# Peptides against a protein of PDB entry 5KEZ, part 59

Target 1, 320 residues: chain A of PDB entry 5KEZ
Amino acid sequence: NVAIYNPFRPWWERYQPVSYKLCTRSGNEDEFRNMVTRCNNVGVRIYVDAVINHMCGNAVSAGTSSTCGSYFNPGSRDFPAVPYSGWDFNDGKCKTGSGDIENYNDATQVRDCRLTGLLDLALEKDYVRSKIAEYMNHLIDIGVAGFRLDASKHMWPGDIKAILDKLHNLNSNWFPAGSKPFIYQEVIDLGGEPIKSSDYFGNGRVTEFKYGAKLGTVIRKWNGEKMSYLKNWGEGWGFVPSDRALVFVDNHDNQRGHGAGGASILTFWDARLYKMAVGFMLAHPYGFTRVMSSYRWPRQFQNGNDVNDWVGPPNNNGVI

## One batch from the design tools (peptide; made by RFdiffusion4, then SolubleMPNN)

Design b2_p13_5_s1 (from b2_p13_5, 10 letters changed)
Fold by OpenDDE base, seed 2:
Structure b2_p13_5_s1 (fold): chain B 320 residues (1-320), chain A 13 residues (1-13)
Amino acid sequence: as target 1 above (320 residues)
Amino acid sequence: WTEQYERYRKLIS
């Protein structure tokens, strides 16, 4: 991914890829392989956050300022380490003036235009699908158990399926023969927009962002909400079917207050209420549960916004 | 919530 130095190595640089090489601030490929092996040997499975909707931002300077030193040029859409070129992006397909998503009520824009300047990959092309599949298959062969698909809302479900259809079975050294990778898709669906979580059920589980948002409201006792109202928690509250849901109290985005869920989201900053929420989630039989492991950072609020929400994990001069 | 999300994403790209 790109190496950002202003601000200094933010967490979100990880979501601006310039190659599919397994060399980042977390380590190199050999170290990753070693970690996966050690985890699998004690029954801990690894699921990779796969960024396959886009490459880096269109405004990032060309050069070799990346975690693996690979050259890239956003201006010319040149990513030779993959390789991608101008033919592999949706620049000509997106019809907005800016090239970015301008109207989230237009599903075509949401899928074909750039997410806040991030260069949007032409996932309709078999070449692009194959390059992504090769990346994911390499991880599968190393021994990962599955994937979180980042920004799935911004990809056509059929394109995702085409990629998934190219994937290998899981590594039989640790998984039963014929096992398929576990897939869950990040789709922000709080209602009111044309793209629905149900559009993606055919590819795997989806994130249920209503879960943390509504649970936070109840536990905070906002609007007269009571814990007793959670009696029919799950599908009874309008959530996706349990077997399609990945549920969580917070994630790295909404933990910073600017993602889906807003101020209702409970985090470790409100320790007592957060423990109540997580405890309830783990006790209630709905969805596949995900527990957050995060870190503290020096929050500085200005006009209701944390100006330090870019701060990544604890590190030693950029090295994690 | 979409507007809030997009505002945040603009800061990180």
Scores: peptide ipSAE 0.046, ipTM 0.808, DockQ to the pose 0.139
Fold by OpenDDE base, seed 1:
Structure b2_p13_5_s1 (fold): chain B 320 residues (1-320), chain A 13 residues (1-13)
Amino acid sequence: as target 1 above (320 residues)
Amino acid sequence: WTEQYERYRKLIS
């Protein structure tokens, strides 16, 4: 991914890829392979956060300022480490003046235009699908068990399906022969927009962002909400079917107060209420549960916003 | 919700 130095190495630089090489501040490919092996040997499975909707921001300076040193040029859409070129992006498909998503009520914009300047890959092209599949298959061959598909809302479900159809079976050293990768898709659907979580049910599970948002309001006792109302928690509250849901109290985005769920989201900063929410989630039989493991950063609120919400995870291993 | 999300994403772009 791109190496961002202003602010200094933020967490979100990881979501601006310039190659599919496994060289990041978390480690190199050998270290990753070692971790996957050790985890699999004790029954712990690894699921990779796969960023396949886009490459880096269109305004990032060209050069070799990346975690693995790969050259890239956003201006010319040149990513030779893949390789991608101008033919592999949706620049000509997006019809907005800015090239960015301008109206979330237009599903075609949401999927064909750039998410906040991030160069949008042309996933309709078999070449692009194949390059992504090669990346994911490399991870499968290493021994990962599945994937979180980042920004799935911004990809056509059919394009995702086409990529998934190219994936290998899981590594038979640790998984039964013929096992398929576990897939869950990040789709922010709180209602009111044309793109729905149900559009993606055919590809795997989807994130249910209503879960953390609504649970937060209940535990905070907002708007007269009571714990007793959670008796029919799940489908009874209008959530997606349990067998399609991946549920969580918070994620890295809404933990910082600006993602889906807003101020209702409970986090480790509110330790008592957060433990109640996580405990309830683990106890109640709805969806596939995900527990957050995060880190502290020096929060500084100005006008209701944390000016340090960019701070990345602690790193002292020397990998840059 | 979308407005809040997009404001945040714009900060990281």
Scores: peptide ipSAE 0.049, ipTM 0.805, DockQ to the pose 0.137
Fold by OpenDDE base, seed 5:
Structure b2_p13_5_s1 (fold): chain B 320 residues (1-320), chain A 13 residues (1-13)
Amino acid sequence: as target 1 above (320 residues)
Amino acid sequence: WTEQYERYRKLIS
């Protein structure tokens, strides 16, 4: 991915890829392979956060300022390490003036335009699908168990399906022959927008962001909410079917007060309430549960926003 | 919620 120095190596630089090389601040491919092997050998499965909707931001300077030193040129859509070129992006398909998503009530914009400047891949193209599948298959061959598909809301479900149809079975060294990768898709659906979580049920599970948002309001006793209202928690609250839901109290985005959920989201900063929420989540049978592991950072609020929400995990001069 | 989403995405652009 791109190396961002202003601010200094933020956590979110990881979501601006320039190649599919397993070469980042977390380590190289050999180290990753070693980690996957060691985890699998003790029954811990690895699910990769796959960023396949886009490459880096269009405004990032061209050059070799990337975690693996690969050359890239956002201006010309040149990513030779893949390789991608101008033919592999949705620039001509997006009809907004800016080239970015301008209206989230327009599903076509949400899928075909750039997510705040992030170069949007043309996932309708078999070439692009194949390059992504090759990346994911390489990970499958290493021994990963599945994937989180980042920014799935911004990809057409059919394009995702086409990619998934190219995937190999899981590595038989650790998984039963014929096993399929576990897929869950990041889709923010809190209602009010045309894109729905149900659009993606055919590809795998989806994130249920209503879960953390609503649970937060209940635990915080906001708006007169009571614990007794949780009697029909899950589908009874309008959430997606349990067998399609991946649930969580917080994630890395809404933990920082943005993304989805706002101030209702409970985090480790509110230790007592957070433990209550996590405990409830783990005890209740609804959905596939995900527990957050995070870190403290020097929060500094200005006008209701943490100006240090870019701070990533503890690191040594940028190296994690 | 959309505004918050946009705010987040602006940070990474």
Scores: peptide ipSAE 0.049, ipTM 0.811, DockQ to the pose 0.138
Fold by OpenDDE base, seed 4:
Structure b2_p13_5_s1 (fold): chain B 320 residues (1-320), chain A 13 residues (1-13)
Amino acid sequence: as target 1 above (320 residues)
Amino acid sequence: WTEQYERYRKLIS
């Protein structure tokens, strides 16, 4: 991914890929292989946060400032380490003036235009699908158990399916023969927009952002909410079917104050309530649970915004 | 909520 130095190595640089090389702030491919092996050997499975909707931001300077030193040129859509070129992006397909998503009530924009300036891959192309599949298959062959698909809302479900259909079975050294990768898709569906979580049920589980948002309101006792109202928690609250839901109290985005769910989201910063929420989540038989492991950072609020929300995990001069 | 979330993402991209 792009190495960002202003601010200094933010967490979100991880979501600006320039190649599919397994070479990041966390280590190289050999180290990753070693980690996966060691984890698998003790029953800990690895699920990769796969950024496949886009490459880096369109405004990032060309060069080799990347975690693996790969050259890239956002301006010309040149990512030779893949390789991708201008033919592999949706520049001509997006009809907005800016090239970015401007109207989230337009599903076509949401999927064909750039997410906040991130170069949008033409996932309709078999070439692009294959390159992504190759990346994911490499990980599968290493021994990962599945994937979180980042920004799934911004990909056509059919394109995702096409990629998933190219995936290998899981590595039989650790998984039963014929096992398929576990897929969960990040789709922010809080209602009010045309793209629905249900659009993605066929590909795997979907993040249920209503979960953390609603649970937060209940635990906080907002709007007269009571814990007793959680009796029918799950589908009874309008959430997706349990077998399609990946649930969580918070994630890295909404933990930073302006994510899906807003101020209702509980985080470790509010320890007591957070523990209650997480405890409830783990105890209640709804969805596939994900527990957040985060860190403290020096929050600095200016005009209601944390100017340090970019701060990534504890690191040594950028090395994690 | 979603728009607020996306606004945040705009700031980080």
Scores: peptide ipSAE 0.052, ipTM 0.809, DockQ to the pose 0.135

Design b2_p13_5_s2 (from b2_p13_5, 10 letters changed)
Fold by OpenDDE base, seed 2:
Structure b2_p13_5_s2 (fold): chain B 320 residues (1-320), chain A 13 residues (1-13)
Amino acid sequence: as target 1 above (320 residues)
Amino acid sequence: WLEQYEKYRKLVA
């Protein structure tokens, strides 16, 4: 991915890829292989956050300022380490003046235009699908158990399916023969927009962002809500079917006040309430549960916004 | 919340 130095190595640089090389602040490919092997040998499975909707931002300067030193040029859409070129992006397909998503009520824009300036890959092309599949298959062959698909809302479900259909079975050294990778898709659906979580059920599980948002409201006792109202928690609250849901109290985005859930989201900053929410989630039989393991950072609020929301995990002068 | 969503990914000029 791109190496960002202003601010200094933010967490979100990881979501601006310039190659599919396993060479980042987390380590190199050999170190990753070693980690996966050690984890699998003790029954801990690895799921990769796969960023496949886009490459880096269109405004990032060209050069070799990346975690593996790979050259890239956003201006010319040149990513030779893949390789991608201008033919592999949706610039000509997006019909907005800016090239960015301008109207989230237009599903075509949401999927064909750039998410906050991130260069949008042409996932309709078999070449692009194959490059992504090669990346994911390499990980599968190493021994990962599955994937979180980042920004799935911004990809056509059929394009995702086409990629998934190219995937290998899991590594038989650790998984039963014929096992398929576990897939869950990040889709923010709180209602009110044309894109629905149900559009993605055919590809795997989806994130249920209503879960953390509503649970936070209840635990905080907002709007007169009571714990007793959780008797029919799950589908009874309008959530997706349990077998399609991946549920969580918070994630790295809304832990920073970004996106779905707003101020209702509970985090480790409110320790008592957070423990209550996580405990309830683990005890209640709805969805596939995900527990957050995060870190503290020096929050500084200005006009209601944390100006340090970019701060990444603890590191030694940029090295994790 | 859409405005908050736009903060998910940052661009560097």
Scores: peptide ipSAE 0.060, ipTM 0.800, DockQ to the pose 0.114
Fold by OpenDDE base, seed 4:
Structure b2_p13_5_s2 (fold): chain B 320 residues (1-320), chain A 13 residues (1-13)
Amino acid sequence: as target 1 above (320 residues)
Amino acid sequence: WLEQYEKYRKLVA
């Protein structure tokens, strides 16, 4: 991914890929392999946050400022380490003036235009699908158990399906023969927009962002909500079917106060309430649970916004 | 909620 130095190595640089090479701030491919092996050997499975909707931001300077040193040129859509070129992006498909998503009520914009300037891959192309599949298959062959698909809302479900159809079975060294990767898709659906979580059920589980948002309101006793109302928690609250839901109290985005759910989202900063929420989540049978492991950072609020919300995990001069 | 989320993403991307 792009190496960002201003601010200094923010967490979000990971979501600006320039190649599919497995060398990042966390280590190189060999180290990753080693980790996966060691984890698998003790029954801990690895799920990769796969950023496949886009490459890096269009405004990033060309060069080799990347975690693996790969050259890239956003301006010309040149990512030779893949390789991708201008033919592999949706520049001509997006009809907005800016090239970015401007209207989230337009599903085509949401999927064909750039997410906040991130170069949008043409996932309709078999070439692109294959490159992504190769990346994911490499990981599968290493021994990962599945994937979180980042920004799934911004990809056509059919394109995702096409990629998934290219995936290998899981590594038989650790998984039963014929096992398929576990897929969960990040889809922010709080209602009010045309893209629905249900659009993605065919590909795997989806993130249920209503879960954390609503649970937060209940535990915070907002709007007269009571814990007793959780009696029919899950589908009874209008959430997606349990077998399609990946649930969580918070994620890295909404933990920083700007994500789906707003101020209702509970985080470790509110330890007592957070523990209640997480405890409830783990105790309740609805959905597949994901527990957040985060960190403290020096929050500095200016005009209600944390200017340090970019701060990544504890690191040593950029190395995690 | 989504507006805030998008604003945030715009700032970081």
Scores: peptide ipSAE 0.042, ipTM 0.793, DockQ to the pose 0.139
Fold by OpenDDE base, seed 1:
Structure b2_p13_5_s2 (fold): chain B 320 residues (1-320), chain A 13 residues (1-13)
Amino acid sequence: as target 1 above (320 residues)
Amino acid sequence: WLEQYEKYRKLVA
């Protein structure tokens, strides 16, 4: 991914890829392979956060300022380490003046335009699908068990399916022959927009963002909410079917949220309430559960906003 | 909330 130095190596640089090389501040490919092997040998499975909707931001300076030193040029859409060129992006398909998503009530715009300037890959093209599949298959062959698909809301479900159809079976050294990768898709659906979580059920599980938001209001006792109302928690609250849901109290994004629904999210900063929410989630049978493991950072609030919400995880590999 | 989410996918000059 791109190496960002202002601010200094933020967490979100990891979501601006310039190649599919396994070479980041988290480690190199050999270290990753070693971790996957050690984990699999004790029954712990690895699921990779796969960023396949886009490459880096269109405004990032060209050069070799990346975690693995790969050259890239956002201005010309040149990513030779893949390789991608201007033919592999949706620039000509997006019809907005800025090239960015401007209206989330337009599903075509949400999927064909750039998410906050991130260069949007043309996933309708078999070439692009194949390059992504090669990346994911490399991980499968290493021994990962599945994937979180980042920014799935911004990809057409059919394009995702086409990629998934190219995937290998899981590594038979650790998984039964013929096993398929576990897939869950990040789709932010809180209602009120045309793109729905149900659009993606055919590809695998989806994130249920209503879960953490609503649970937060209940645990906080906001708006007269009571724990007794959780009697029909899950589908009874309008959530997706249990067998399609991946549920969580917080994630890295909404952990840094504020105001409206963001303020309802419980995090480790409110330890007592957070433990209550996580305990409830683990005890209740609805959905596939994910527990957050995060880190502290030096929060500085200005006008209700944490100006240090960019701070990345602790790292002892500042060389790359 | 969605707008806030987008703010974390930042562009850098």
Scores: peptide ipSAE 0.065, ipTM 0.807, DockQ to the pose 0.134; fails the geometry check
Fold by OpenDDE base, seed 5:
Structure b2_p13_5_s2 (fold): chain B 320 residues (1-320), chain A 13 residues (1-13)
Amino acid sequence: as target 1 above (320 residues)
Amino acid sequence: WLEQYEKYRKLVA
């Protein structure tokens, strides 16, 4: 991914890829392979956060300022380490003036335009699908168990399916023959927008963001909410079917949020309430559960926003 | 909420 120095190596630089090389601040490919092997050998499975909707931001300077030193040129859409070129992006499909998503009520914009300037891959192209599949298959062959698909809301479900159909079976050294990768898709669906989490059920599980938001309001006793109302927690609260749900109290994004739904989110900053929420989540059978492991950072609020929400995990001069 | 989501994938100025 791109190496960003202003601010200094923010956490979100990880979501601006310039190649599919396993060479980032987390380590190199050999280190990753070693970790996967060690984890698999003790029954711990690895699921990769796969950023496949986009490459880096369109405004990032061209050069070799990347975690693996690969050259890239956002301006010309040149990512030779893949390789991608201008033919592999949705620039011509997006009809907004800025090239970015401007209206989230327009599903076409959401999927064909750039997410905050991130160069949007043309996932309709078999070439692009194949390059992504090769990346994911390499990980599968290493021994990962599945994937979180980042920004799935911004990809057409059919394109995702096409990629998934190219995936290998899981590595038989650790998984039963014929095993398929576990897929869960990040889709923010709190209602009110045309893209629905149900659009993605065919590809795998989907993040249920209503879970943490609603649980937060209950635990916080907001709006007269009571714990007794959780009697029909899950589908009874309008959540997706349990077998399609990936649930969580918070994630790296919404633990930094202050907007709609963000204020209700419980985090480690509210230790007692957070433990209650996590405990409830783990005890309740609804959905596939994910527990957050995060870190403290020097929060500095200005006008209701944390100006240090970019701060990444503890590191030594940029090395994690 | 979407505004919050987007700000975490910032462009480099």
Scores: peptide ipSAE 0.056, ipTM 0.805, DockQ to the pose 0.139

Design b2_p13_5_s3 (from b2_p13_5, 11 letters changed)
Fold by OpenDDE base, seed 1:
Structure b2_p13_5_s3 (fold): chain B 320 residues (1-320), chain A 13 residues (1-13)
Amino acid sequence: as target 1 above (320 residues)
Amino acid sequence: YTEQYNKLRKYLA
């Protein structure tokens, strides 16, 4: 991915790919393979956060400022390490003046335009689908169990399906023959927009962002909410079907106060309430649960906003 | 909610 130095190596640089090489600040491919093997050998499965909607930001300077030294040129859409070129992006499909998503009530913009400047891949093209499938299949062959598909809201469900149809079965060294990768898709659907979580049910599970938002409100006792109202927690609260739901109290985005759910989201910063919420989530039979493991950073609030919400995870492994 | 989320994503560009 792109190496960002201002601010200094933020967490979000990991979501600006310039290649599909397994070479980042988290380690190299050999180290990753070793980890996957060790985890699988004790029954711990690995699911990869796959960034396949886009490459890096259009405003990033061309060069070799990347975690594995690969050259890239956002201006010319040149990513030779893949390779991608100008033919592989949706620049011509997006009809907004900026080239970015400007109206989230326009589903075509949401899927065909750039997410905050991130170069949008033309997933309708078989070439692009195949390059992504190669990346994911390499991970499957290493021994991962599945994927979180980042920014799924910004991809056409049919394009995702086309990619998934190209995927191998899981590695038979650790999984039963014929096993398929576990797929869950990041889709922010809190209502009010044309793109719905149900559009993606055919591809796998979907993140249910209403879960953390509503649970936070109840635990915080906002708006007169009572714990007794949680009796029909799940579908009774308007959430997606349990067998399609991936649920969580917080994620890396809304943990920083800017993700879906707003101020209601509980995090480790509110330790007591957070433990209550996580405990409830694990105890209540709804959805596939995900527990967050995060880190502290030096928060500095200015006008109600943390100016240090960019701070990335601690790094002491010597990987640039 | 989406607008707030987008503010965070702007850091990516």
Scores: peptide ipSAE 0.071, ipTM 0.821, DockQ to the pose 0.134
Fold by OpenDDE base, seed 4:
Structure b2_p13_5_s3 (fold): chain B 320 residues (1-320), chain A 13 residues (1-13)
Amino acid sequence: as target 1 above (320 residues)
Amino acid sequence: YTEQYNKLRKYLA
């Protein structure tokens, strides 16, 4: 991915890929392989946060400022380490003036235009699908158990399906023969927009962002809500079917104070309430649970915004 | 809520 130095190595640089090389701030491919092996050997499975909707930002300077030194040129859509070229992006498909998503009520824009300037891959193309599948298959062959698909809302479900159909079975060294990768898709559906979580049920589980948002309001006792109202927690609250839900109290985005769910989201900053929420989540059978492991950072609020919301995990001069 | 979420994502590019 792109190496960002201003601010200094933010967490979100990981979501600006320039190649599919397994070479990051956390280590090289051999180290990753070693980790996966060690984890699998003790029954811990690895799920990769796969960034496949886009490459890096369109405004990033061309060069070799990347975690593995790969050259890239956003301006010309040149990512030779893949390789991708201008034909592999949706520049011509997006009809907005900026090239970015401008209206989230327009599903076509949401899928075909750039997410906040991130170069949008033409996932309709078999070539692109295949390159992504190759990346994911490499990970599968290493021994990962599945994937979180980043920004799934911004990909056509059919395109995702096409990629998934290209995936290998899981590595038989650790998984039963014929096992399929576990897929969960990041889709923010809090209602009111045309893209629905149900659009993605065919591909795997989806993130249920209503979960953390609603649970937060209940535990915070907002709007007169009571814990007793959780009696029909799950589908009874309008959430997606349990077998399609990936649930969580918070994630890396909304724990920074302005994500999906707003101020209702509980985080480790409110330790007691957070423990209550996480405890409830783990105790309740609804959905597939994800527990957040985060970190403290020096929050500095200016005009209601944390100017340090970019701060990544504890690291040694950028190396994690 | 989506707009709030996207506010953070604006830092990505």
Scores: peptide ipSAE 0.076, ipTM 0.828, DockQ to the pose 0.132
Fold by OpenDDE base, seed 5:
Structure b2_p13_5_s3 (fold): chain B 320 residues (1-320), chain A 13 residues (1-13)
Amino acid sequence: as target 1 above (320 residues)
Amino acid sequence: YTEQYNKLRKYLA
């Protein structure tokens, strides 16, 4: 991914890829392979956060300022380490004046235009699908168990399906023969927009962001909410079917106070309430549960916003 | 809120 130095190596630089090389601040491919092997050998499975909707931001300077030194040129859509070129992006398909998503009530814009300037891959092209599949298959062959698909809301479900259809079975050294990768898709659906979580049920599980938002409201006792109202928690609250839901109290985005769910989201900063929420989640049978492991950072609020929400994991001058 | 979040979800330098 791109190396960002202002602010200094933020967490979100990881979501601006320039290649599919397994070479980042977290380690190199050999170290990753070693981790996957050691984890699998003790029954711990690895699921990769796969960024396949886009490459880096269109305004990032061209050059070799990336975690693995690969050259890239956002201006010309040149990513030779893949390789991608201008033919592999949706610039000509997006009909907005800016090239960015301007109206989230237009599903076509949401899927075909750039998310906050991030170069949008033309996932309708078999070439692009194949390059992504090659990346994911490499990980499958290493021994990962599945994937979180980042920004799935911004990809056509059919394009995702086409990629998934190209994937290998899981590595038989650790998984039963014929096993398929576990897929869960990040889709933010709190209602009010045309794209729905149900659009993606055919590809795998979907993140249920209503879960953390509503649970936070209840535990915080906002709007007169009571825990007794949780008697029909799950589908009764309008959530997706349990067998399609991946649930969580918070994630890395909404942990920073401005993600889906807003201020209702409970985090480790509110330790007691957070423990209550996590405990409830683990005790209740609805959905597939995910528990957050994070870190503290020096929060600095200005006008209600944490100006240090960019701070990544503990590091030594950029080295994790 | 969701639309606002989506617009600010990914950060750029």
Scores: peptide ipSAE 0.090, ipTM 0.830, DockQ to the pose 0.165; fails the geometry check
Fold by OpenDDE base, seed 2:
Structure b2_p13_5_s3 (fold): chain B 320 residues (1-320), chain A 13 residues (1-13)
Amino acid sequence: as target 1 above (320 residues)
Amino acid sequence: YTEQYNKLRKYLA
């Protein structure tokens, strides 16, 4: 991915890929292989956060300022380490003046235009699908168990399916023969927009952002809500079917107050309430649960916003 | 809520 120095190595630089090389601040490919092997050998499975909707931002300077030193040129859409070129992006398909998503009530914009300037891959092209599948299959062959698909809302479900149909079975050294990768898709659906979580059920599980949002209001006792109202928690609260839901109290985005759920989201900053929420989630039989393991950072609020929301995990002058 | 999410992602570009 791109190496960002202003601010200094933020967490979100990870979501600006310039190649599919397993070479990042976390380590190189050999180190990753070693980690996956060691984890699998003790029954811990690895799921990769796969960024396949886009490459880096269109405004990032061309050069070799990347975690693996690969050259890239956003201006010319040149990513030779893949390789991608200008033909592999949706610049011509997006009809907005800016080239960015301008109206989230227009499903075609949401999927064909750039997410906040991030160069949008033409996932309709078999070439692009194949390059992504090769990346994911390499990970599968190493021994990962599945994937979180980042920004799935911004990809056509059919394009995702086309990629998934190219995937190998899981590595038989650790998984039963014929096992398929576990897929869960990040889709923010709190209602009111044309793109629905149900559009993606055919590809795998979907993140249920209503879960953390609603649970937060209950635990916080907002609007007179009570724990006793959770008797029909799950589908009874309008959530997706349990077998399609991946649930969580918070994630890295809404832990910083920007993600879906707003101020209702509980985090480790509110330790007592957070423990209650996580405990309830683990005890209640709805959805596939995900528990957050995070870190503290020096929050600095200005006009209600944390100006340090970019801060990544603990590091030694950029080295993690 | 989506707008808030997008505000955070503005920093990505």
Scores: peptide ipSAE 0.078, ipTM 0.826, DockQ to the pose 0.133

